Peptides against a protein of PDB entry 3ZOQ. Designs and how they scored, part 61

Target 1, 223 residues: chain A of PDB entry 3ZOQ
Amino acid sequence: QLLQDSWWNQLKEEFEKPYYQELREMLKREYAEQTIYPDSRDIFNALHYTSYDDVKVVILGQDPYHGPGQAQGLSFSVKPGVKQPPSLKNIFLELQQDIGCSIPNHGSLVSWAKQGVLLLNTVLTVRRGQANSHKGKGWERLTDRIIDVLSERERPVIFILWGRHAQMKKERIDTSKHFIIESTHPSPFSARNGFFGSRPFSRANAYLEKMGEAPIDWCIKDL

## One batch from the design tools (peptide; aimed at target 1 P188)

Design b2_p30_1_s4 (made by RFdiffusion4, then SolubleMPNN; from b2_p30_1, 19 letters changed)
Fold by OpenDDE base, seed 2:
Structure b2_p30_1_s4 (fold): chain B 223 residues (1-223), chain A 30 residues (1-30)
Amino acid sequence: as target 1 above (223 residues)
Amino acid sequence: EEEEEKEKEEKELLEKKRKEAEKKWLEEEE
C-alpha cells in the first residue's frame, strides 16, 4: 500500500479512481521528462509524518517550493541548509511575536509534523521554476478528500487557513466539530494586512488545551 | 541518549515508509 494504515483506510478508494490514475501517469511522465519537486519519495511526506489519527492541526499550503533542494513534501517547510523563503521567515516572526520562540537557523517544520501538525499542500508537486504548473491535474481532488475525511473525524481538528486559497477549503470543514484559524497569507505582500498579530500558534494551543489535548511545541530548535 | 535513539528509530521508520511508498507509487497502480 502507498500510505500508512491510518491514511490508507481513509484514502484507498481515491487511489483506485480514474482521476488519480491519470494524475499518476502524468506524474510519471513529468518526473521522467522534467525536474519535478519534491523528490518522488517525498510527495506524501505530510501523510508519512502525521497519521490520520494523530492529526491535531492542519496548515494548508498551495503547492511546493519550485527551487532546487527546497521542497520536502511539507507545506511552507524547507530542507535544512536551505535559505528560509520570505513567507517562512514571516511565519517565524509571527511565532516569535506570538509565543516568544527564537527564530530557528533552518526552515524545517518536521518537528511540527511529528507532533500532529499536518503540513498539507493542496497540490503536491511542481515543475522547477514554474509555480502552480501542476495545478488542476488531480491533486486538488485528493487533497480535498483528505480535508473531507478529517472533517468527518469525530476527534476535533484545528485548521489554520492562511490566505484566500486555503480559506476556500472552509466550506468542506464541519465547524460544529472543528476549529478554524484564518488570516491573510504570511507572504510579504499580505502579511502586514492581518497575518502579523493573528497569533495562530497560541490560538491553536488554546483550542488543544480546551479539548484536553497536549499543546504543540511550536518552538523549533536549531540544528 | 534515549531521545537520540527514539529520533533514530523514528527516522528509520519514516525512511522505510518513504521507500515503500516510492516503490508503490512507481511500480503499482495503487
Scores: peptide ipSAE 0.031, ipTM 0.535, DockQ to the pose 0.014
OpenDDE base, seeds 1, 3, 4, 5: peptide ipSAE 0.027, 0.022, 0.027, 0.030; ipTM 0.527, 0.448, 0.439, 0.553; seeds 1, 4 fail the geometry check

Design b2_p30_2 (made by RFdiffusion4)
Pose (drawn by RFdiffusion4):
Structure b2_p30_2 (pose): chain A 223 residues (1-223), chain P 30 residues (1-30)
Amino acid sequence: as target 1 above (223 residues)
Amino acid sequence: EELEELKEELYENRDTLEFDELKEKVEELE
């Protein structure tokens, strides 16, 4: 068993399939022969921090950060102590305009994960310095199933889909129950074309309040 | 050709710490 019960009860059949076994064997070799991010112990951190039952909001990313000391097994977040990349800086600028939070002295979003924000990348590993190097190796098949089981959940889930790749997942989400907040990506190329001013954080909290759920305290505290 | 390859690299690194450096190189080469 690789995940806590709430998730394992939804996903155990996927981990038994040949594609996962092939992916696991490739990763055992690559972690021993080269530099793979995030650290192997951190691959499933988004699901460890945010159980299936506790998921309130999902923020979909693509692949992990590919530099030393960055990836934590969470979409967009970085380990405390490293510089914040441009897209993450833009997420904090939008958070400041929307909610009013000060800009933090680190980029870790673990606080969000502990409050029910699933920071799910669609690809969970990457070779150092080589973006998208683990594309098509089997992670998409698993993360599509993670999206499927969240779409099948009775209690509604709020999906935040930034950019084209994340928005492609709308087909897998049952919008008769679930909420979608979508905009352009926070990358500097596209942040001033819709992401800025989109107010995703207060909009997510409004959906939660309508359902009688506690809102997320989005502000990140300095370390 | 050099400018196209640099733009592709910039695009692939758009969400990373390599973005500002590659963006400056693309602007100087243009």

Design b2_p30_2_s1 (made by RFdiffusion4, then SolubleMPNN; from b2_p30_2, 9 letters changed)
Fold by OpenDDE base, seed 2:
Structure b2_p30_2_s1 (fold): chain B 223 residues (1-223), chain A 30 residues (1-30)
Amino acid sequence: as target 1 above (223 residues)
Amino acid sequence: KELEELKKKLLENRDTLEYEELLKKVKELE
């Protein structure tokens, strides 16, 4: 996929490395032989919607939803018309409690992405019905590099790290320059253990305002 | 050990239809 110049400049070296070439070949086989999500054209949507320079906030996910029509290349986000997954419902509940936003009638987070929220999964593809089926195939190395180049950026970034998986990436983030918001994962399994009440949205905006940047409009309009 | 494996699977399926069934199994072992 064609990346924006800002991301290409940061990641071009990765695409030439053997691991990525192997990943690419694997993906070609997977998409040809099995049902893989998201659509191949949507794999890098997070980078398409949010340029390297425009990143204000990063929200890390694990891997795409593995049900039909769900994944759209953005962490936690689902295409319009798709039932909101439990974790996303909890995200919207926290959003409502945090800053008073109404619960939207869809689950698309594209509006966040367009404002500078990088909705990045650590693994960018998945087999239908098989969570984490593409774990350990090379995506993690690329997405680690994405985190690294953001960490190296002089302009501060806010990293929202929900759950242990995302929090494991904290070691890659220069906390002298960047801000981290941590809590338990929004999943029903863990949301009541810290995610609810963590107020990540208002906290993120507080950091942005402190930096002299425009806050994110987290409220999502109905379609 | 079985419980830990189920919990892991539960987390992997946190947004799937299998979540509730897995959660039930976890609760039965706790």
Scores: peptide ipSAE 0.030, ipTM 0.595, DockQ to the pose 0.492
OpenDDE base, seeds 1, 3, 4, 5: peptide ipSAE 0.022, 0.021, 0.025, 0.025; ipTM 0.569, 0.549, 0.537, 0.564

Design b2_p30_2_s2 (made by RFdiffusion4, then SolubleMPNN; from b2_p30_2, 9 letters changed)
Fold by OpenDDE base, seed 1:
Structure b2_p30_2_s2 (fold): chain B 223 residues (1-223), chain A 30 residues (1-30)
Amino acid sequence: as target 1 above (223 residues)
Amino acid sequence: DELKELKEKLKANRDTLDYEELKKKVEELE
């Protein structure tokens, strides 16, 4: 099966639906004819690293980085050895100011994922050099379902929603049960308008503590 | 017109490796 059992149980019905079959066929063509990121085996890395039951925090991104060797199937994350994109740099700056973490020498957020931070893009593939090239092809329906099943989960989740695109998903989240942290996007174009100083990391951990859960170790070690 | 075009390109590349270079170009034209 495509996914580990916990996610499969939540999403298996989606994979049988026509929209996903069409998406799958589209992706087959795209990967055959174009350079598509991430690697096909990495598309669902967010779900691979963070099981449905283990999700503590969700960070929504738009779509994968579209440069060579960057995307690894996790929102905002880049493979080791890849120069940190501007938004990621700002994320680390806020992390440093928020809770005192040093800026890592790489951009991999796998350590977050392994702790229960679901690093989910709303669109999970992209053509090289063409941002949002796979927008509206079916991914959004699947990822909406991911948000929905998390919203339906009894154990609360913390949703970190940076920017308007992510915040549009708020309507799908049961705010009576789950926690939402909102700010402007970490992009250089918006970070100074609210992202910096928003302290999403300490706030997330504060919620986790209130829930009686272990906080996230947001600090990333150098590789 | 060139500046506007570059600004749009800059926005499109806000998370790409080309951002810094494009930003410099915009700053030079402003």
Scores: peptide ipSAE 0.025, ipTM 0.599, DockQ to the pose 0.730
OpenDDE base, seeds 2, 3, 4, 5: peptide ipSAE 0.020, 0.011, 0.026, 0.024; ipTM 0.461, 0.328, 0.451, 0.501; seeds 3, 4 fail the geometry check

Design b2_p30_2_s3 (made by RFdiffusion4, then SolubleMPNN; from b2_p30_2, 9 letters changed)
Fold by OpenDDE base, seed 1:
Structure b2_p30_2_s3 (fold): chain B 223 residues (1-223), chain A 30 residues (1-30)
Amino acid sequence: as target 1 above (223 residues)
Amino acid sequence: SELEALKAELLANRDTLEYPALKEKVEALE
């Protein structure tokens, strides 16, 4: 899919900047020389599925899953047929407890993306088997800009910030306009310390309703 | 035309790392 015009208008200047050109060249080498995830055609899926204007909710992740067939360019999401990673399992557990959704038999969050949930990783690529291998290579600058332009948007956005890494982005968000939902990360290491029971889904919908927006149908159907 | 060719290439690369560069080229010609 072509990058939506609304995103292009917001980000086109970034793509001309040296940092992005360097990132691009680096990634070309990486993709040529080793296995990089997600597929190069899926890197911008979050932006493809959710236009700038259609963003209702943002869920920030760190970087893509680094195992075969997992990453699909959406934070926390995995391709159908892929075993749900532990964090995603916990997300679905909270979803069930929060609003009663059944646990889906897959881990694709595309249905959320299509409804205006921007599933954005701060780093959009990763080397196979090497978590955070592309940290500090330029993605963070682009994704910071994504957050910035959303923060500047007149129509409010709901930012769901799980864990410290995501919460560090709060400084870039105009909290006078936008809503923040914070908790510990859904990781097994932290979920019991605040993620479970945080009810981010119902809270997000409550904000949407307050704004006069249609709520997100968070429930995911089996494939 | 050159523009049409670039648009075709853009479409072919719409999901790739080449997209931004191609989009810039198209926009420069439009």
Scores: peptide ipSAE 0.085, ipTM 0.610, DockQ to the pose 0.014
OpenDDE base, seeds 2, 3, 4, 5: peptide ipSAE 0.019, 0.033, 0.029, 0.012; ipTM 0.433, 0.440, 0.474, 0.359; seed 4 fails the geometry check

Design b2_p30_2_s4 (made by RFdiffusion4, then SolubleMPNN; from b2_p30_2 with E5K E8K Y11L E18D F19Y D20E E27K)
Fold by OpenDDE base, seed 4:
Order: C-alpha cells, then sequence, then structure tokens
Structure b2_p30_2_s4 (fold): chain B 223 residues (1-223), chain A 30 residues (1-30)
C-alpha cells in the first residue's frame, strides 16, 4: 500500500531492494495459502496513523498477535471488542498508577498513534497460531531502517524500550539526540521486575515538555 | 525445556486468545 509522503521519502529505496521484493512475494503467497495477521490492508497501520514527521514517541513490539481478530497493525494494540491481552492489561495498570488514567473498556491504542506514538512491531506479519513464523523473512531489515531514519531525524524522538528484544535496538539510536526509556517487559512474567513503577508515560511527557512539544494524552476513552 | 519455551513466548508479547490455555499448560509443567 501507499505510505504517506513523509514515510515514502524515507523508505522508498528499501521498497526497491531485492529483499523487500522477495518479502512481498512471500507475503502474497502466505496470504493466499494461509491465514495471516493482520489483514493485509493493516500491515502498515503504524505508519499510516503516525507520519514520519509527526513521530514523538516510539514503542517497539515483536510481531503481531496471532489470534483471530486481534492484530490491527499496531504494537500491543488490539481491535475494539477483543479481550485485552495480559501484557496490555499491565500497560493499562501502569498507566493508571503513573498518571491516573482509567482502564479503558477496549484495547485499541489508535488514539496514541494519532498523537504521534509510533506503535511499531519489528516483524509486521504472522501466521495464525504461529508466533514469530515470519521472523527472519525481511521485515526486520525494513523496521531497522525505520528506526535508523528516525534516529537520523533532527527533531528528537522518545523511544520506549520494554524488554531485552526492544532494548537491543538501542545501538541503532543516537542517544545524543534522542531519549530512551527502558524497563522490563509488561508481560506477567516480567512486569513485577521493573515495568511496574517505571512510569514511562509521565517520563515521556516530561521529555516532550522539555523539548517544547505538546504532551501525549495517554488516557484512552471508552467506546 | 518446554516450560521455558512457553514462558519465553509469553514474554515476547504472545498474549493471544490462547493465553489461558498456555497459562494452564505452564502450570501443569511447573
Amino acid sequence: as target 1 above (223 residues)
Amino acid sequence: EELEKLKKELLENRDTLDYEELKEKVKELE
């Protein structure tokens, strides 16, 4: 699908490279032969909702949820009507403790994306019921480039890196220009080891205010 | 082992519709 002009200008060279063409052909076969998530029209939703120029905060995920109706092309986010996954519930618990937001009755983070929070997975597709099934197929090269071009941007970005996998991307981020917020992953198996009490939302807004930018309204309204 | 594999999957944002099933499986293996 066509990306916004700002992203297209940054990524057009990648889309012309052989690895991406091979990825695209692979995806065509996968979507034709198997159930793949998210919907093919939603693969680049993170880039659709948040332009290159509008990115204020980046939250990195792994790959999409692999259950029916869950993935919507945004890291950690689920479509309205879908039960909130445990990690997302913990995110909302921390949000409540951090800045007093009520827990929403849905799991859609689209409101964050529309405010400049890039909800990017490192792998953008997955087979139904098969976690990481599209790992190593080319997505990581593209999403690394996304991180790179954001790192190269003059206007600072805040990167929220939950867990070791996300933190591995720190080497690609110019920390002389950009801000990093790190903690353990919101997963039930790791949240009590540092995620809870990390206050990433208030800290992100503090950085934004320091830069003279409008803070994110992290509170999500009920539907 | 299988237990560590399952835990790792859950740590890597694999909180899907089958999480409860996975959770029960983890408990069984512990």
Scores: peptide ipSAE 0.027, ipTM 0.575, DockQ to the pose 0.481
OpenDDE base, seeds 1, 2, 3, 5: peptide ipSAE 0.025, 0.024, 0.024, 0.026; ipTM 0.564, 0.562, 0.572, 0.566; seed 3 fails the geometry check

Design b2_p30_3 (made by RFdiffusion4)
Pose (drawn by RFdiffusion4):
Structure b2_p30_3 (pose): chain A 223 residues (1-223), chain P 30 residues (1-30)
Amino acid sequence: as target 1 above (223 residues)
Amino acid sequence: HLDHLHMELEQLHAHLDALHTHLDHLHMEL
């Protein structure tokens, strides 16, 4: 068993399939022979921090950060102590305009994960310095199933879909129950074309309040 | 009003840096 019960009860059949076994064998070799991010112990951190039952909001990313000391097994977040990349800086600028939070002295979003924000990348590993190097190796098949089981959940889930790739997942989400907040990506190329001013954080909290759920405290505290 | 102008300037500088990095990448491909 690789995940806590709430998730395992939804996903155990996927981990038994040939594609996962092939992916696992490829990763055993690659972690031993080269530099793979995030650290192997951290691959499933988004699901460890945020159980299936506790998921309030999902922020979909693509692949992990590919530099040393960055990836934590969470979308968009970085380990404390490393520089914040441009897209993450833009997420904090929008958070400041929307909610009013000060800019933090680190980029870790673990606080969000502990409050029910599932920081799910669609690809969970990457070779150092080589973006998208683990594309098509089997992670998409698993993360599509993670989206499927969340879409099947009775209690509604709020999906935040930034950019074109994340928006492609709308087809897998049952919008008769679930909420979608979408905009352009926070990358500097696209942030001033819709992401800025979109107010995703207060909009997510409004959906939660309508359902009688506690809102997320989005502000990140300095370390 | 000054803080708002500083915020917009920061965003424009980040966009310009991203364009320079993209241009350098295209030159390496050639």

Design b2_p30_3_s1 (made by RFdiffusion4, then SolubleMPNN; from b2_p30_3, 25 letters changed)
Fold by OpenDDE base, seed 2:
Structure b2_p30_3_s1 (fold): chain B 223 residues (1-223), chain A 30 residues (1-30)
Amino acid sequence: as target 1 above (223 residues)
Amino acid sequence: SEEEKKLEEELEKMEKEALEKKKEEELKKL
């Protein structure tokens, strides 16, 4: 699958840089020698589902789920038929509490992505069973550039930054143009310390409406 | 491996489109 033309115009210079070539060679070795997630065709799903111009909201994750069949190339999202991870369950609990959505019978966030929610991990690949195994290999530089080009965009973006790792990206965001929604991470360890009751979904829609944009339908239908 | 081949194909498609768009922009500046 090809990236939408809008992202190519923003990222083309990155693909010529040495760090990306090193990342590329690393990925080739890793996919040859190890079980890597997501599937290679799904690595850039966040950019495939949401064009540069269509981005309304960004939700940052760290790295993909490292279990079989889980990762979908979208932050926090899992493929249909996969048990919802604890953090995703808490996201749906907050969604229900915030705006009254039913908890879906699956964990796919593709419907958000198709509406302009960029579900971006800062690291786009992981070894099976080894969280953060591809940290510091070049992905962070590419995804930093994604944040930078969105920050440079004239049309405002809403950044949802759950937990300290995502919040470290705040320094790259022009807060004179863009909106930031911050809370603790949805993980069971941190969710009760500020994620629950943070109401990120209604707050995001309130900003979209203020900008004259259509709100996100955050409610996910059962499959 | 099969996964390596799929990755290479995906990366090549991505890099090719980026290069083509760069060339188009360079031509517009002439």
Scores: peptide ipSAE 0.400, ipTM 0.769, DockQ to the pose 0.012
OpenDDE base, seeds 1, 3, 4, 5: peptide ipSAE 0.339, 0.386, 0.397, 0.373; ipTM 0.746, 0.793, 0.772, 0.770

Design b2_p30_3_s2 (made by RFdiffusion4, then SolubleMPNN; from b2_p30_3, 26 letters changed)
Fold by OpenDDE base, seed 2:
Structure b2_p30_3_s2 (fold): chain B 223 residues (1-223), chain A 30 residues (1-30)
Amino acid sequence: as target 1 above (223 residues)
Amino acid sequence: MEKEEEIEKELKEMEEEARKRLEEEEEEEE
């Protein structure tokens, strides 16, 4: 499925650049020779579900889940019927403590994406069982441009930056226009060091309300 | 093969839309 028109207008120049052509050729080889996640049709799902103009909130991830059937092209999200990964479980625990949402019986964050939450990984593909296997292959340059064009947008955006990797992108964000919510990562190794009690969901909605925008319904219904 | 073809198709569709839009913008500036 083609990217939404609003993203094309912002990213068209990137697709003509040599780095993206090299990335494309790499991806062709990787998908032909190995099991790569997500499915090729799902790589750009974050941009498909959330147009450039509809972005209200950005949640940055590192790279897709590398297990079978997990990744669906959205950061932290898993397909329905897939066991919730530890970080996602902690996200839902914080969601419950922050705003009282029930823990859903699935791990799909598509309902957030449809409301203007850009669930962007900095790297959009991964080899099966090999975390960060596509790091430094060109995705970071494209996703940096996505952050840049959002930062250049006049209409404010809220960036949720969990952990050091996401927080390194703060230098690309115009904090005179945009809002940043930072904490430790939701991973079991870091969640108790600042993620729990960070209340990112209520804080994001408080910023949206100040901007005169509709808040996100963060509560996810059971399937 | 099927996955490679799917990626090629998606990336090609993306590039073709980008090109059409560039051509339309150039025609509007002339």
Scores: peptide ipSAE 0.025, ipTM 0.470, DockQ to the pose 0.012
OpenDDE base, seeds 1, 3, 4, 5: peptide ipSAE 0.012, 0.020, 0.029, 0.024; ipTM 0.375, 0.518, 0.473, 0.430; seeds 3, 4, 5 fail the geometry check

Design b2_p30_3_s3 (made by RFdiffusion4, then SolubleMPNN; from b2_p30_3, 28 letters changed; failed a check: too like the target's own chain)
Amino acid sequence: AEEEKEIEKLLEEMEKEAREKREAERKELE

Design b2_p30_3_s4 (made by RFdiffusion4, then SolubleMPNN; from b2_p30_3, 27 letters changed)
Fold by OpenDDE base, seed 2:
Structure b2_p30_3_s4 (fold): chain B 223 residues (1-223), chain A 30 residues (1-30)
Amino acid sequence: as target 1 above (223 residues)
Amino acid sequence: SEKEKEIEKELEELEKEAKKLAEKLEELLE
């Protein structure tokens, strides 16, 4: 009888490191003194919805949406009832063009997460109205370790890396075992320069099928 | 503050689970 491989076992050593303790104390102060997103209970939603062993695909974001009620602890995802941000709208446009999915009436990507799509931001918190306000505070080291332990996993993973920031993580990924899908960012400023037409969803499923794994149902149902 | 307590609780839960699983794994490997 073997224990299932979990994030918590994989990240134990990180929790004992000084940088994480400093991050922890910073977060306590920030949440006490400022409006921080996402809700503290949602910070690790990506890890909660998708276990280490269940990861099939990784989609990297930078940091959470910094508007009220938007961030839900998953990269690019917004809570139901929240207007879809421009980048997310473009993601759904590409999804429609790639594999024919309808544009959902909400922006929650929880259905992807539950299927093994790790929707990970490199920075997991942000101050209201202040993009990248928690950059360089320790999150990047933890999320780098998350990438590292996935890279070390024997069972292959597909990494979807949109834009330069995410693509900088490629050096941490063992491409002899894992697959990388790269394009420009879905942002309106860059989407027309390579994101549109990149077909990340069908390509990811093609890799999964090659591995003998079930593909992701990328189509999102209306609520 | 309330928010500080909430985040403390969230972080502690993750850390505790990590410790428990690591200990169990070590026992199995002995």
Scores: peptide ipSAE 0.149, ipTM 0.712, DockQ to the pose 0.012
OpenDDE base, seeds 1, 3, 4, 5: peptide ipSAE 0.140, 0.051, 0.130, 0.106; ipTM 0.703, 0.631, 0.696, 0.676

Design b2_p30_4_s1 (made by RFdiffusion4, then SolubleMPNN; its pose is not in this set)
Fold by OpenDDE base, seed 4:
Structure b2_p30_4_s1 (fold): chain B 223 residues (1-223), chain A 30 residues (1-30)
Amino acid sequence: as target 1 above (223 residues)
Amino acid sequence: EREEEEEERRRRKEEEERRKLEKLLEEEHR
């Protein structure tokens, strides 16, 4: 997939490394032999919607939704017409309580991505019905490099780290330069332990304003 | 003292089981 020039300049050396070539050959077999999500054209949608220079906020996910038609290459996001997963419903409940946005009739976060919210999973593919099936296959090394090059960027970034898996990436982030918003995961099992009332959307906008940047319009219109 | 230690031990066990379940659900995209 052709990345935007800004991401290509940051990641070109990774694509030449043996681990990424092995990952690519693995993915060719997986897509030929099994149902893999997202669609192969959608794997890098987070980087397609949000250029390296346009990143204002990062929201880390683990891996894509493993159900039919759900994953669209953006963390927590689902295609229009797909039932909102429980974690995404809780994200919209917190959005409503934090800044008064209405709950949208769909689960697409593309409007956030287009405003500079990098919706990055640490693993970018999954087998149908098999969560984490592509864990430890090379994606984590590439996505760690994405975090590293953002951490190295002069212009500050806001990292939203929900749950322990995302928070483990904090060691790669220059916290002297970048802002971190941490809470429990939006999952129904963790959301009541600190995600609800964490106000990540208003806090992110407060950091953007402090930096002299335009805030994110987090409110999602009905399709 | 003993009731507080048992309650703390129960709370730690419930928190550990909750973290295991949270991890499983993060893995299941719930």
Scores: peptide ipSAE 0.080, ipTM 0.598, DockQ to the pose 0.153
OpenDDE base, seeds 1, 2, 3, 5: peptide ipSAE 0.052, 0.057, 0.055, 0.037; ipTM 0.531, 0.583, 0.544, 0.502

Design b2_p30_4_s2 (made by RFdiffusion4, then SolubleMPNN; its pose is not in this set)
Fold by OpenDDE base, seed 2:
Structure b2_p30_4_s2 (fold): chain B 223 residues (1-223), chain A 30 residues (1-30)
Amino acid sequence: as target 1 above (223 residues)
Amino acid sequence: MEKEEKEEKEKKKKEEELEKLKKLLEEEHR
């Protein structure tokens, strides 16, 4: 699928590199031989919903959900009608405590993506039932370049870095231009150690307002 | 003998630490 022109201009050189061609040939085999998530049309949904120029906030995830019908190419997000995963439930609990939003009856974060929240996983595909099965296959090199070109951008970005994996990307972010919101991961295993009460949503909006930008409407309506 | 056993023990310890770190990272994602 053609990326939006803004992302194509930033990433065209990556798509010509050998590592990305090898990744593409690997993915063709994986999608033919196994059940891979998300759908091949949904792999780049984060870049489709949020142009390079429209990025206000970045939320980094690890890899897609590996269950049937869950992944939709957006970090932490699930398709409507899918039970909210534990980490996503904790994200909505923090959202309620931070800014008073109701917990939505679905787990789709598409409304955030459409407002300039880049919901990027570091790995963009996964095998059914096999978490991190596509780790170290080339996605991390592309997604590192996505972080780099956003860090190089003159217009400031807010990076929300939940947990150690996302925080490892901090070295790629020019903190003289960009803002970082760090906490523990929203997972039930780590959320009580600093994610709850971290108030990432109000903090992100406070930075947007200081930049003269429109805040994100983080509240998600029921379907 | 002692040097190879030390290197093998250090390698095994690093592999166990890496496996624990992988599990922790997998647990963070669920």
Scores: peptide ipSAE 0.101, ipTM 0.585, DockQ to the pose 0.061
OpenDDE base, seeds 1, 3, 4, 5: peptide ipSAE 0.093, 0.081, 0.089, 0.095; ipTM 0.590, 0.560, 0.572, 0.574

Design b2_p30_4_s3 (made by RFdiffusion4, then SolubleMPNN; its pose is not in this set)
Fold by OpenDDE base, seed 2:
Structure b2_p30_4_s3 (fold): chain B 223 residues (1-223), chain A 30 residues (1-30)
Amino acid sequence: as target 1 above (223 residues)
Amino acid sequence: DEEEERERKEKEEKEKEKKKLEELLKEEHR
């Protein structure tokens, strides 16, 4: 897949490295032999919807949803017509409580991505029914580099780090330039321990306004 | 050897923490 020029310029050196070539060959086998999510054309959707220069906010996920038709190549996002996963439902509950948005009738976060919200998973593929099945295969090295090149950018970025997995990436972020919003994960198992009431959406917009940037319209229209 | 026992305990603690983290990560993924 050809990345946008802005991302290609930042990541071209990674794609030439042995680890990425090995990952690519692994993925070719996996997609041929197994049911892998997302669709191979959707793997880099986060980078397709949000250019390197257009990134305003980053929301880190772990790996794609492993159910049929769910994964859209965007963290937490599901394709229209797919039942909202529990974590995504809690994201919309917090969105409603934080800034008064209605809960949408679908789970697509493409409208956020198009506004400069990089919806990045740390692992970009998964086997059907096997959460974290592609963990430790090379994706983390690429996605760490994505975080690094954003951290190196002069124009500030807001990183929303839900849960411990995302928070482990904080060490890669230059907090002298960039803003971090941390809470527990939106999962039903952790949401009551700090995600609810964390107000990540209003806080992100407050940082954008301080930088003289347009805020994100976080409200998602029904389809 | 007290040093070997300390290294063993430290390794067991790191493995327990790793396992707890992996379990928490599985819960967060859901």
Scores: peptide ipSAE 0.073, ipTM 0.521, DockQ to the pose 0.042
OpenDDE base, seeds 1, 3, 4, 5: peptide ipSAE 0.061, 0.059, 0.054, 0.062; ipTM 0.501, 0.497, 0.520, 0.497

